# Ledger of designs, part 15: peptides against a protein of PDB entry 7BDX

Target 1, 212 residues: chain A of PDB entry 7BDX
Amino acid sequence: EMGAAACTLLWGVSSSEEVVKAILGGDKALKFFSITGQTMESFVKSLDGDVQELDSDESQFVFALAGIVTNVAAIACGREFLVNSSRVLLDTILQLLGDLKPGQCTKLKVLMLMSLYNVSINLKGLKYISESPGFIPLLWWLLSDPDAEVCLHVLRLVQSVVLEPEVFSKSASEFRSSLPLQRILAMSKSRNPRLQTAAQELLEDLRTLEHN

## One batch from the design tools (peptide; made by RFdiffusion4, then SolubleMPNN)

Design b1_p8_8_s2
Fold by OpenDDE base, seed 3:
Structure b1_p8_8_s2 (fold): chain B 212 residues (1-212), chain C 212 residues (1-212), chain A 8 residues (1-8)
Amino acid sequence: as target 1 above (212 residues)
Amino acid sequence: as target 1 above (212 residues)
Amino acid sequence: SEFRKKAL
């Protein structure tokens, strides 16, 4: 309980760039983010099937941790720190996104995807996560999720890859051969306006790349 | 472990006034400080005799919590918040200071005494803690501690009472009758220069009050 | 504009 409350407060104040800089400028940052990955992994491994107690202290704790990572990744120095000094945490987030079933831990998936998207703003971060083993299959696995918010963040991450020639060129063959085009087309007709827009933009970006 | 790491980071960033304001401006502050008191109490109750594992995650966790309270109390709005909305936490700190033996949990005592001193900067805070049952006996109990840093912070808190006529007048009879004068005189000859100075100043303040 | 998404 106390850990969840402390993490929730730390999450809230980490919305400040100056707080992120203060966290990273301290001698405890490395340890904190190392244990963060381990804690998130332990939580996901403890999940039995598709059942999640969303209101549990444990869930709130892990959500706050994922929120902190997201807020750190929202800042340039935070992205640099994560990619240089917390690669294991990024690897853990990628692994956990693969371990979770469709519809399972939706809020956690959204937070983790937001963190990866923020990391992807940095070319070095985008290169790192896109070169992870099974990255393209992972994107499609996540895009099979019934949750519109999960799918939205997957599409945004896919768009970050597609819009970067240095990254897209390395995976273009696998991407084109495995692209769930019918799924993306269905999302472009979604009643969720954010999902609809993201799917439409991605389809336009893909069409532009086919003509080049 | 993760809770201790999170609290340690939150403690570090709480040195900023803006972070304290952000913590208190959120909807989670009340819950956090409520659980903080309970957690500190549980830790002290779990101590067997005078033995403390200072390097344990649990100890670090509780030290960080006490540090957060101290940093909150260092700010005007934090003092107001504690005295208005977290009185149970202040009561808990006073109780725990009474439950701890001389030489036991020295670091925690110092942090708790620092928080009470910071609260005492506000007249409303000083009135509140000084009107707690057994406050004067508690000061003398703490002044029997063999640790110079504990004694220093007790003397500073005593000085806050002595220098405020509205507070001192209410307890002056009990204070004068129970004052461990020989102990304070011994501290005025301490090799610790901070303790020596604090004891000398308090003796001067007391002499001034006897002539008035 | 780097669309920074903060999780609040």
Scores: peptide ipSAE 0.037, ipTM 0.836, DockQ to the pose 0.122
Fold by OpenDDE base, seed 2:
Structure b1_p8_8_s2 (fold): chain B 212 residues (1-212), chain C 212 residues (1-212), chain A 8 residues (1-8)
Amino acid sequence: as target 1 above (212 residues)
Amino acid sequence: as target 1 above (212 residues)
Amino acid sequence: SEFRKKAL
């Protein structure tokens, strides 16, 4: 309980840029983010396939960790730190997103996807995650989730790839051949306005790329 | 390990006044400081009388908790919060300082004494802790510690009582009757310059009070 | 406009 409370407070205060800089300016950042990846991995490996998000101290603790990573990735120096010094954590997040089934750990998936999206704001970060083995199949696996918030954050990450010519050109053939077009079209008709808009924008961006 | 790392980062960033305000402005502060007291109490109760400070994750975690309390008490709104809303934590710190033997958990004692000293900067805080049952005997118990840093922080807390006429007048009879004068005189001859100075200043303050 | 999203 105390660990979850402390980590939740750290998550809350990490919404400040100055707090992120203070965390990264210390000598403890490397170790902290290394253990973060291991802790998140241990949590996901402990999940039975049929067990939904436990309302437990352990789940709250891991949510706070994922939230801290997201807040760090929201800052320029934080993205640089993650891409330069914590690549193992990025690899772990990509792996864990692949290990989770559709509908499993929805809130954790959302936080991890938000962190990857924030990393993708840097060209170096976008290159690193998009060149990871199985990245495109992972996007489509995640887009099969029944949760609208998961799908929304996947579509945002897909859009980050599509909007960067240097990155998209490297994966364009695989992307076009495997694109779940019917799924994205179904999302463009969603009752969720945010998901509907994100799917429509992505479809427009894809159409513009086919005409160029 | 992860809990200690997270709490240590929270301790580090809590050196900022804005971070303390952010912690206290949230709806989680009351629960956090309640569990803090319980966690510190559980740790001290788990100590065998002969076991010195363990270089463990548990000890580092409790040090970070005590450090957070100290940093909160360093800020005006933090002192107000502790005295108004977390009196149980103050009572716990006073209790734990009494439960520890001379030479036991020296670093933890220093942090707890620093937090009490910071609370004593407010008249309301000084009144609350000085009117606690057994407060004067507790000061002399702590002053018997062989560690110079423990003794230094005890002398600073004693000085806070002596320098406030409204507080000192209520305890003056008990204070004068139980004052370990020979111990304080010995500290005024310490090889530790900080301890030497603190003991000399306290002796001067006590002499001025006897002439008024 | 690259919209950064913070958690919380």
Scores: peptide ipSAE 0.037, ipTM 0.835, DockQ to the pose 0.125
Fold by OpenDDE base, seed 1:
Formats: structure tokens, C-alpha cells, sequence
Structure b1_p8_8_s2 (fold): chain B 212 residues (1-212), chain C 212 residues (1-212), chain A 8 residues (1-8)
């Protein structure tokens, strides 16, 4: 309980750029983010057994950790830190997104996807995550999720890839051959306006790339 | 481990007034400080058994909690919060300072004493802690500690009482009758310059009060 | 649009 409470407060205050800088400026940041990955991994592995109540202290703790990573990744120096010094954490997030089944741990998936999207704001971050083995299959696996918010964040991450020519050119062949076009088209007709817009924008961006 | 790491980061960033305001502005602050007291109490109670290694994750966690309380108490709005909304935590800190033996948990004692000193900056805080049952005996118990840093912070807290006429007048009889004058005189001759100065200043303040 | 998402 106390750990979850402390981590939740840290999550809340990490919404400030100055707090992120303070977190990263300390000698303890590297260890913290290393343990963060391990903790998130342990949590996801524990889900195969007992249905951990989504509202458990452990769940809240892991949500706060994912939230902190997201807030760090929202800041330029935070992205640089993650890509330079915490690659294992990024790898862990990618792995966990693959290990989770459709409909499983939706809130955690959203937070992790938000963190990856924030990392993708930097070309260096986008290159790193997109060059991860199985990244394209992972995107399509995640797009099979029934949750509109998961799908929204996947589409945004896909858009980050598509809008970066240097990254897109490397994966363009695999991307085009495996693109779940029917699924994205269905999302463009979603009743969820945010999902609808994201799918429409991505389809427009893809059409623009086909004509260039 | 993860909880201790998160709490340690929260401690570090809580050195900022803006972070303290963010901690207190959230709906979770009250619960956090309630659990903080319980956690500190549980830790101190656990010391009667196994010699918990001072460098244990649990020790570091409790140090970080005490550090957060200290940093909150350093800010005017933080003191107001503690005195209005977290009196139980202040009571717990006073209790734990009484429960700990001379030479036991020196670092924790110092942090807790620093937090109480910061609370004592406000008249409302000083009134609250000084009106606690056994406060004067507690000060003398703590002054029996062999650690110079513990004694330094006790003397500073005593000085806060002595320099506030409204508070001192209420306790003046008990204070004068039980004052460990020989101990304070010995401290005024300490090789520790900070302890020496604090003891000298307190003795001067006491002399001034006797002549008024 | 570089929508930096803060997860609050």
C-alpha cells in the first residue's frame, strides 16, 4: 500500500517538466527505471494465475510506474534519457505489449502505448522502437484489441512511423504487406470520435504516401 | 525495492516548493501521510526483533518517508496541512521519538526531529507539538542521546519553544524544574561546532529570559 | 502535431 501511494504521488508530480528533470538529474534515476521494467514484467507474469483485481494495490503501483515513464517520455530530455540509458525498459514495454492478450490489462496497455508514442516523438526514439524485432507484427497484434483506446494509441504510433520517411522506408515493404487495412477502415467508421479521426488521418497519410 | 526507489525519488523532488504544493493539492495526500505514519510505526516496532540492517530497503524507504515529511514541513502550506489534516502523523513522530532508545535509529531520529523543527516554525505547529503530553520529558530523553546530530536538532527545537513567549509561558514551570542544565552546558563545550553553537545560543536565550 | 501526452 505505501509503495503504491508513494509511486502514485510521484506519478502525479512527474507531470511537471521540472520534476522530470529532477528525477533524471539524480544518481538514482537509472536504478529506478531498471527496477521499473522488472516490476512491470513481474506483474504481467503474475496475471496468468490469479485474476489480480484491477483495483489492487499492485495494479495501481504498476499503473503509476507506467504513468511515470509516460511523463518522462513527454519531455525532450526524458526521451533522450530513455533512448540512451534505459533501452531495456523500452524493450520490456514492447515485450509486455506482446505478452498481453486482447482485452487484457487495457489500462496498462494504454499507458505503455502512450509512453512509446512519446518516445517516438524523437527520431532516435522512433528508430529504436521501430527497429525492434517484431515491431510491425506487434502493432497489428495490438490493433486486434477490442478496446478503442488501445487501438487509438496504436494508430497514433503507426502514424508516427508513417510520417517519418527515414523510418517508414526501412519497414515499408513489411508494413504494406501486412497492413490490416480492413481493420483500420472499420476503425475509421467507429462511433468513438477519437478512434475514428485517428484512423481517418492514418488512411489519408497512407494514401498520400502511395501517390509520392 | 521498487517502493523504496520510488519513495526515494519522491523525497528528492519534494525539496521543491512546487512539488510540495503538487503533493498537497492532490486528493491522495491525506491517505499518503496517514499510511506514512503507519509505515514508520511498523518499522520502529520491527526493530525490537531482528537487527534490521540500516542499509535495508525498508530502512531506506522509511528514511525517504521521513524526508518527505521534513520537506513538506519546510513549506508554509505544508506546515498548515500537517497541523490541520495530519495531526496523527505528528503524534506518531513524537511517539516514535520516545520509543527509540539512545543511539537507536539515529538517522531516522534526525529526520523526524528536522520535521518537527520545521513544523515548529509556525506558532500553530509549535503549540500543537509542545502541548503534546510528555513533550518536555521527551526533549530531555532525546538530549540524553550520544549522537551530536540528534542533540543538535533537539536543542534547536528547544530553542523554538524558548523563543516563543506564548508557548514558553505555558511550559515554563516544568521546563525550569526539569531542564538538564549540566547536559546543555556540556554540549556548549562540544567539539562539534554546530552543537556547541546551538547549546551556547540556547543558554544565552535562557539567561535573557531569566532577566526579563 | 507533436501531441506530448502526459499520463496523469
Amino acid sequence: as target 1 above (212 residues)
Amino acid sequence: as target 1 above (212 residues)
Amino acid sequence: SEFRKKAL
Scores: peptide ipSAE 0.037, ipTM 0.836, DockQ to the pose 0.123
Fold by OpenDDE base, seed 5:
Structure b1_p8_8_s2 (fold): chain B 212 residues (1-212), chain C 212 residues (1-212), chain A 8 residues (1-8)
Amino acid sequence: as target 1 above (212 residues)
Amino acid sequence: as target 1 above (212 residues)
Amino acid sequence: SEFRKKAL
């Protein structure tokens, strides 16, 4: 219980850039983010079936960890730290997103996807995650999720790839050959306005790339 | 392990006034400080004998908790919060300081004493702790500690009482009758310059009060 | 401009 409470407070205060700098400026940052990956992995591996106690102390603890990573990745120096010094954590997040079934751990998926999106804001981060083995299949696996927020964040991550010509050119063949176009088209007609807009924008960006 | 790491980071960043305000401005502060007291109490109760694993994850976790309380109490709004909304935690700290033997959990004692000293900076805080049952006997119990840092912080807390006439007048009879004068005089001759100075200053303050 | 998102 106390660990989850402490981690939740740390998550809350990590919304500040100065707090992120303070976390990273300390001698304990490396160890913290290393154990973060292990803790998240252990949690996901311990999930028996699709039954999630969303309000458990354990779940709240892992949500707070994912939230901290997201807030760190929201800051330039935080992205630099993650990509330079915490690559194993990024690899773990990618793996865990692959291990989770559609509809499973939706809130955690959203937080992890938000962290990856924030990492993708810089070219080095985007290159690192997009060059990960199985990255494109992972995007499509996640896009099969019934949850609109999961799908929204997947579409944003896809858009980050599409908007960087240097990154997109490396994966363009695989991307085009495996694109779940019908799924994205269905999302462009969603009643969720955010998902609808994100899908429409991505389809427009893809059309622009086909004409070039 | 992860709980201790998270709590340690929270301790580190709580050195900032803005972080303390952020902790207190959240909806989770009350619960956090309530569980903090329980966790510290459970730890002290679980101590078998004088053997302390100072570097254990559990010890580090409790040290970080005490450090957070100390940092919160270092700020005006933090003191106000503790005295208004977390009195049970203050009572717990006082109790735990009484439960620990001389030389036992020295680092934790120092942190707890630092938190009480910080609370004593405001009159409401000083009144609250000084009016606690057994407060004066507790001070003398702690002043019997062989550790110079423990004794230093006890002397500072005693000085906070002595320097507030409104508070001192209420306890003056008990204070004068039970004062371990020989112990304080011995400390005034300590090779530790900080302890020596604190004991000398307290003796001077006490002499001033005897002449008034 | 890619918008940075904070986890709420």
Scores: peptide ipSAE 0.037, ipTM 0.836, DockQ to the pose 0.123; fails the geometry check

Design b1_p8_8_s3
Fold by OpenDDE base, seed 3:
Structure b1_p8_8_s3 (fold): chain B 212 residues (1-212), chain C 212 residues (1-212), chain A 8 residues (1-8)
Amino acid sequence: as target 1 above (212 residues)
Amino acid sequence: as target 1 above (212 residues)
Amino acid sequence: SSFRKAAL
């Protein structure tokens, strides 16, 4: 209980850029983010199959950790830190997203995807993530999720790749050959307005790339 | 480990007034400080007799909690919150200071005493603390500690009482009859300059009160 | 593309 409460408060205050700078300016940041990855991994490994998210102190704790990572990645110096000094955490997040089944740990998936998206705002971060083993298959695995928020954040991450020619060119063949076009087209008709918009924008971006 | 790391980061950033305001402005503050007291109490109860502070994750966690309380109490709105909404935490700190032996958990004692001192800057806080059962005996119990930093913070807390006539008058008889004058005089000759100064100042304040 | 930073 106490750990979850403390971590939740830290998450809340980490919405401030100055707090992120303070976290990173201290001598504890490296250790914190190292243990964060291990803790998230331990939680996911403790899940039995298709078990739903428990409303537990442990789940709240892990959500808060993922929230902190997202807030850190929202800041330029935070992205710099994650990409330079906490790559193992990014590797862990990518791995955990691959280990989770469709519909499993939906809230955690969303938080992890938001963190990856924020990291992808940095070209160096985008390169690192996109060059990860199985990155393209992972995107499509995640896009098979029944949850609209999961799918939204996957599409946003895909868009980050597509909008960067230097990155997209390296994976363009695999991307084009495996693109779940029918799934994206279905999402462009979603009743969820955010998902609908993201899918439409991505389809437009893809069409632009086919004509160039 | 993770809880201690998160709490340590929260402690570090809580040195900012804006972070304290953010902590208190949220809906989680009450719960956090409630659990904080319970956690600190559990830790102290787990100590076997005169056992020294272990360099453990648990000790680090409790130190960070005490540090957060101190930083919150350093801010006007934080004092207001503690005195109005978290009195049980103050009661717990006072109790734990009474339960600990001289030389036991020195660092924790210092942190707890610093929090009480900060609360005492508010007249309402000073009243609440000073009206606690066994407050005067507790001061002298703590002043029997062999540690100079413990004694320093006790003397500072005593000074806060002495400098407020409305508070001091209510306990003046008990205070005067039980004052460990020889101990304070010995501290005024300490090689520790902070302790020396605090003891000298208190002796001067006490002399002033005898002549009025 | 509105790269809105996702802050939580």
Scores: peptide ipSAE 0.036, ipTM 0.837, DockQ to the pose 0.075
Fold by OpenDDE base, seed 4:
Structure b1_p8_8_s3 (fold): chain B 212 residues (1-212), chain C 212 residues (1-212), chain A 8 residues (1-8)
Amino acid sequence: as target 1 above (212 residues)
Amino acid sequence: as target 1 above (212 residues)
Amino acid sequence: SSFRKAAL
């Protein structure tokens, strides 16, 4: 209980750039983010099937950890730190997103996807995650999720790839051959306006790339 | 391990006034400080004799909690919060300082004493802790500690009482009758310059009160 | 499209 409470408070205050700088300026940042990855991995490995105590202290603790990573990645120095000094954490997040089934751990998936999206704001971060083995299949796997928020954050990450020519050119063949176009088209008709807009924007970006 | 790491980071960033305001502006502050008191109490109750794993994750966790309370109490709104909304935590800190033997949990005692000193900067805080049952005997018990830092922070807390006429007048008879004058005089000859100065200043403050 | 930071 106390660990989850402390982690949740740290998550809340990490929304500030100055707090992120303070976290990263300390000698404990490397260890903290290393243990974060291990803790998240242990939690996902402990999940037996689709039954999640969503309101457990353990779940709240792991959600707060993923939230902290997201807030760190929202800041320029935080993105640099994660990509330069915490690559194992990024690899862990990618692995965990693959290990979770569609509809499983939706809230955690959203937070992890938000962290990867924030990392993708940095070209070096986008290169690192997009060059990870199985990245494109992982995106399509995640896009099969029934949850609109999961799909929304996947579409935003796909858009980050599409909008970066240097990254897109490296994976363009695999991307075009495996693109779940019918799924994205279905999302462009979603009743969720954020999902609808993100799918429509991605379809427009893809059309622009086919004509050039 | 992860709880101690998160708590330590929260401690580090809580040195900022803006972080303290952010912690207290959230809906989780009351619960956090309630659980903090319970966690500190459980730790002290689990101590079997003088043997402390000073470097244990549990010790580091509790030190970080006490550090957070200290940093919150360093800020005006934090003092107001502790005195108005977290009195049980203050009562717990006073109790734990009594439960610990001389030389036992020195680092924790220092942090707890620093938090009480910061609370004493507020007149309402000073009134609350000084009117607690057994407060004066507790100060003298703590002043018997062999550690110079423990004694230093006790002397500072005694000085806060002595320098506030409204508080001192309520306990002046008990204070004068039980004052360990020989112990304070011995501290005024300490090789520790901070302890020496604090003891000398307190002796001067006491002399000023006897002549008025 | 402007990269919108996702802060929580």
Scores: peptide ipSAE 0.037, ipTM 0.835, DockQ to the pose 0.132
Fold by OpenDDE base, seed 1:
Structure b1_p8_8_s3 (fold): chain B 212 residues (1-212), chain C 212 residues (1-212), chain A 8 residues (1-8)
Amino acid sequence: as target 1 above (212 residues)
Amino acid sequence: as target 1 above (212 residues)
Amino acid sequence: SSFRKAAL
């Protein structure tokens, strides 16, 4: 219980850039983010059996961890730190997104996808995650999720790839050959306005790339 | 492990006033400080048997909790919060200081004493802690500690009482009748310059009160 | 692209 409470407070205050800088400026950041990945991984591995109550202290703890990572990744120095010093955490997040089934742990997926999107704002971060083995199949796996918010964040991450020529050029062949166009078209007709807009924008971006 | 790491980071960033305000401005502060007291109490109760390694994750966790409380109490709004909304935590800290033997858990004692001293900067806080049952005997118990840093922080807390006429007048009889003058005089000759100075200043303050 | 901080 206490660990979850402390982590939740740390999550809340990490919304400040100055707090993120303070976290990263200390000598404890490396260990913290190393253990963060391990903790998130252990949690996801525990889900296969017992219905861990979504409102459990364990769940809240991991949500707070994922929230901290997201908030760190929202800041330039945080992105730099993650890409330079915490690549294993990024690998873990990618792995966990693959391990989770469609409809499973939606909130955690959203937070992890938000963290990866924030990392993707940095070209070095975008390169790193997009060059991760199976990244494109992972995007399509995640796009199969029934949750509109998961799909929204996947589409945003796909947009980050598509809008960066240096990254997209390396993966364009695999991307085009595997693109779940029908699924994206279906999302462009979603009743969820955010999902609808994101899918429409991505389709427009893709059309622009086909004409150039 | 992860809880201790998170709490340690929270401790570090809580040195900022803005972070303290962010902690307290949330709806989670009450629960956090409630559980903090319970966690600290559980830890101290666990010490009677197993040599909890001072460097254990449990110890580090509790040190971080005590550090957070100290940092919160260093800020005006934090003192107000503690005295208005977390009196049970203050009571717990006082209790734990009494439960710990001389020479036992010195670092924790120092942190808890620092927190109480910071609370004592607020007149309402000083009133509350000084009116706690057995407070004066507790001060003398803590002054029996062989650790100079513990004794230093006790002397500072005693000074806060002595320098506040409204508080001292209520306890002056008990204070004068129980004053470990020989111990304080011995401390005024300490090789530790901070302890020596604090003891000398307190002796001067006491002399001033005898002539008025 | 606008970054998104985690919701509280």
Scores: peptide ipSAE 0.037, ipTM 0.836, DockQ to the pose 0.058
Fold by OpenDDE base, seed 5:
Structure b1_p8_8_s3 (fold): chain B 212 residues (1-212), chain C 212 residues (1-212), chain A 8 residues (1-8)
Amino acid sequence: as target 1 above (212 residues)
Amino acid sequence: as target 1 above (212 residues)
Amino acid sequence: SSFRKAAL
């Protein structure tokens, strides 16, 4: 209980850039983010048994941790720190997104995807994530999720790759050969306006790249 | 481990007034400080057995919690919040300072005393603390501690009482009758310059009050 | 927006 409460407060205040700088300017940042990855991994590994209630202290703790990572990645120095000094955490997030089944732990998936998207704003971060083994298959695995918010954040991450020529050129053949076009087309007809727009924009971006 | 790490980061960033305002401006502050008191109490109650290593995760967690309370009390809105909405926490801190033996859990005592001192800057806080049952005997109990930092912060808290006529007038008779003058005189000859100065200043303040 | 803050 107390750990979850403290972590939740830390999540809330980490919405400030100055707080992110304070977190990173201390000597404890490396340890914190190292243990964060381990804690998230332990939580996900525990899920294959009894359905841990989404509202448990443990769930709230892990959500807060993922939220902190997202808020850190929302700041330039935070992205730099994560990509330079906490790559294992990024690798863990990518792995956990692969380990979770469609429809499982939706809120955690959204937070983790938001963190990866924020990291992708930095070219070095985008390169690192996109060069991760199985990254393209992982995107399609996540795009099979029934949750609209999960799919939205996957589409945003896909767009980050497509809009960066230096990154997209490396994966263009695999991307084109495996693109779940029917799924993206279905999303472009979604009743969810955010998902609909994101799918339409991505389809336009892809068409532009084929004509070039 | 992870809880202690998160709490330690929260402690570090709580040195900022803006972070304290963010903590208190959220809906989670009341719960956090309620659980804080319970956690500190549970820790102290666990000490009567095997000497928990000072460097344990649990110890670090409780130190960070006490540090957060101290940093919150260092800000005007934080003092107001503690005295208006978290009195149970203040009562718990006072109790735990009484439950701990001289020389026991020195670092925690120092942090708790620092928090009470910060609360004492507010007249409402000073009134609340000083009107606590057994407050004067508690000060003398703490002043018997062999640790110079504990004694220093007790002397500072005593000075806060002595320098406020509205508060001191209520306790003046008990204070004068129970004053451990020999102990304070011994501290005024300390090799520790901070303790020496604090004891000298208090003796001067007391002399001034006797001549008035 | 180019980035998202975590929802509180």
Scores: peptide ipSAE 0.036, ipTM 0.835, DockQ to the pose 0.057; fails the geometry check

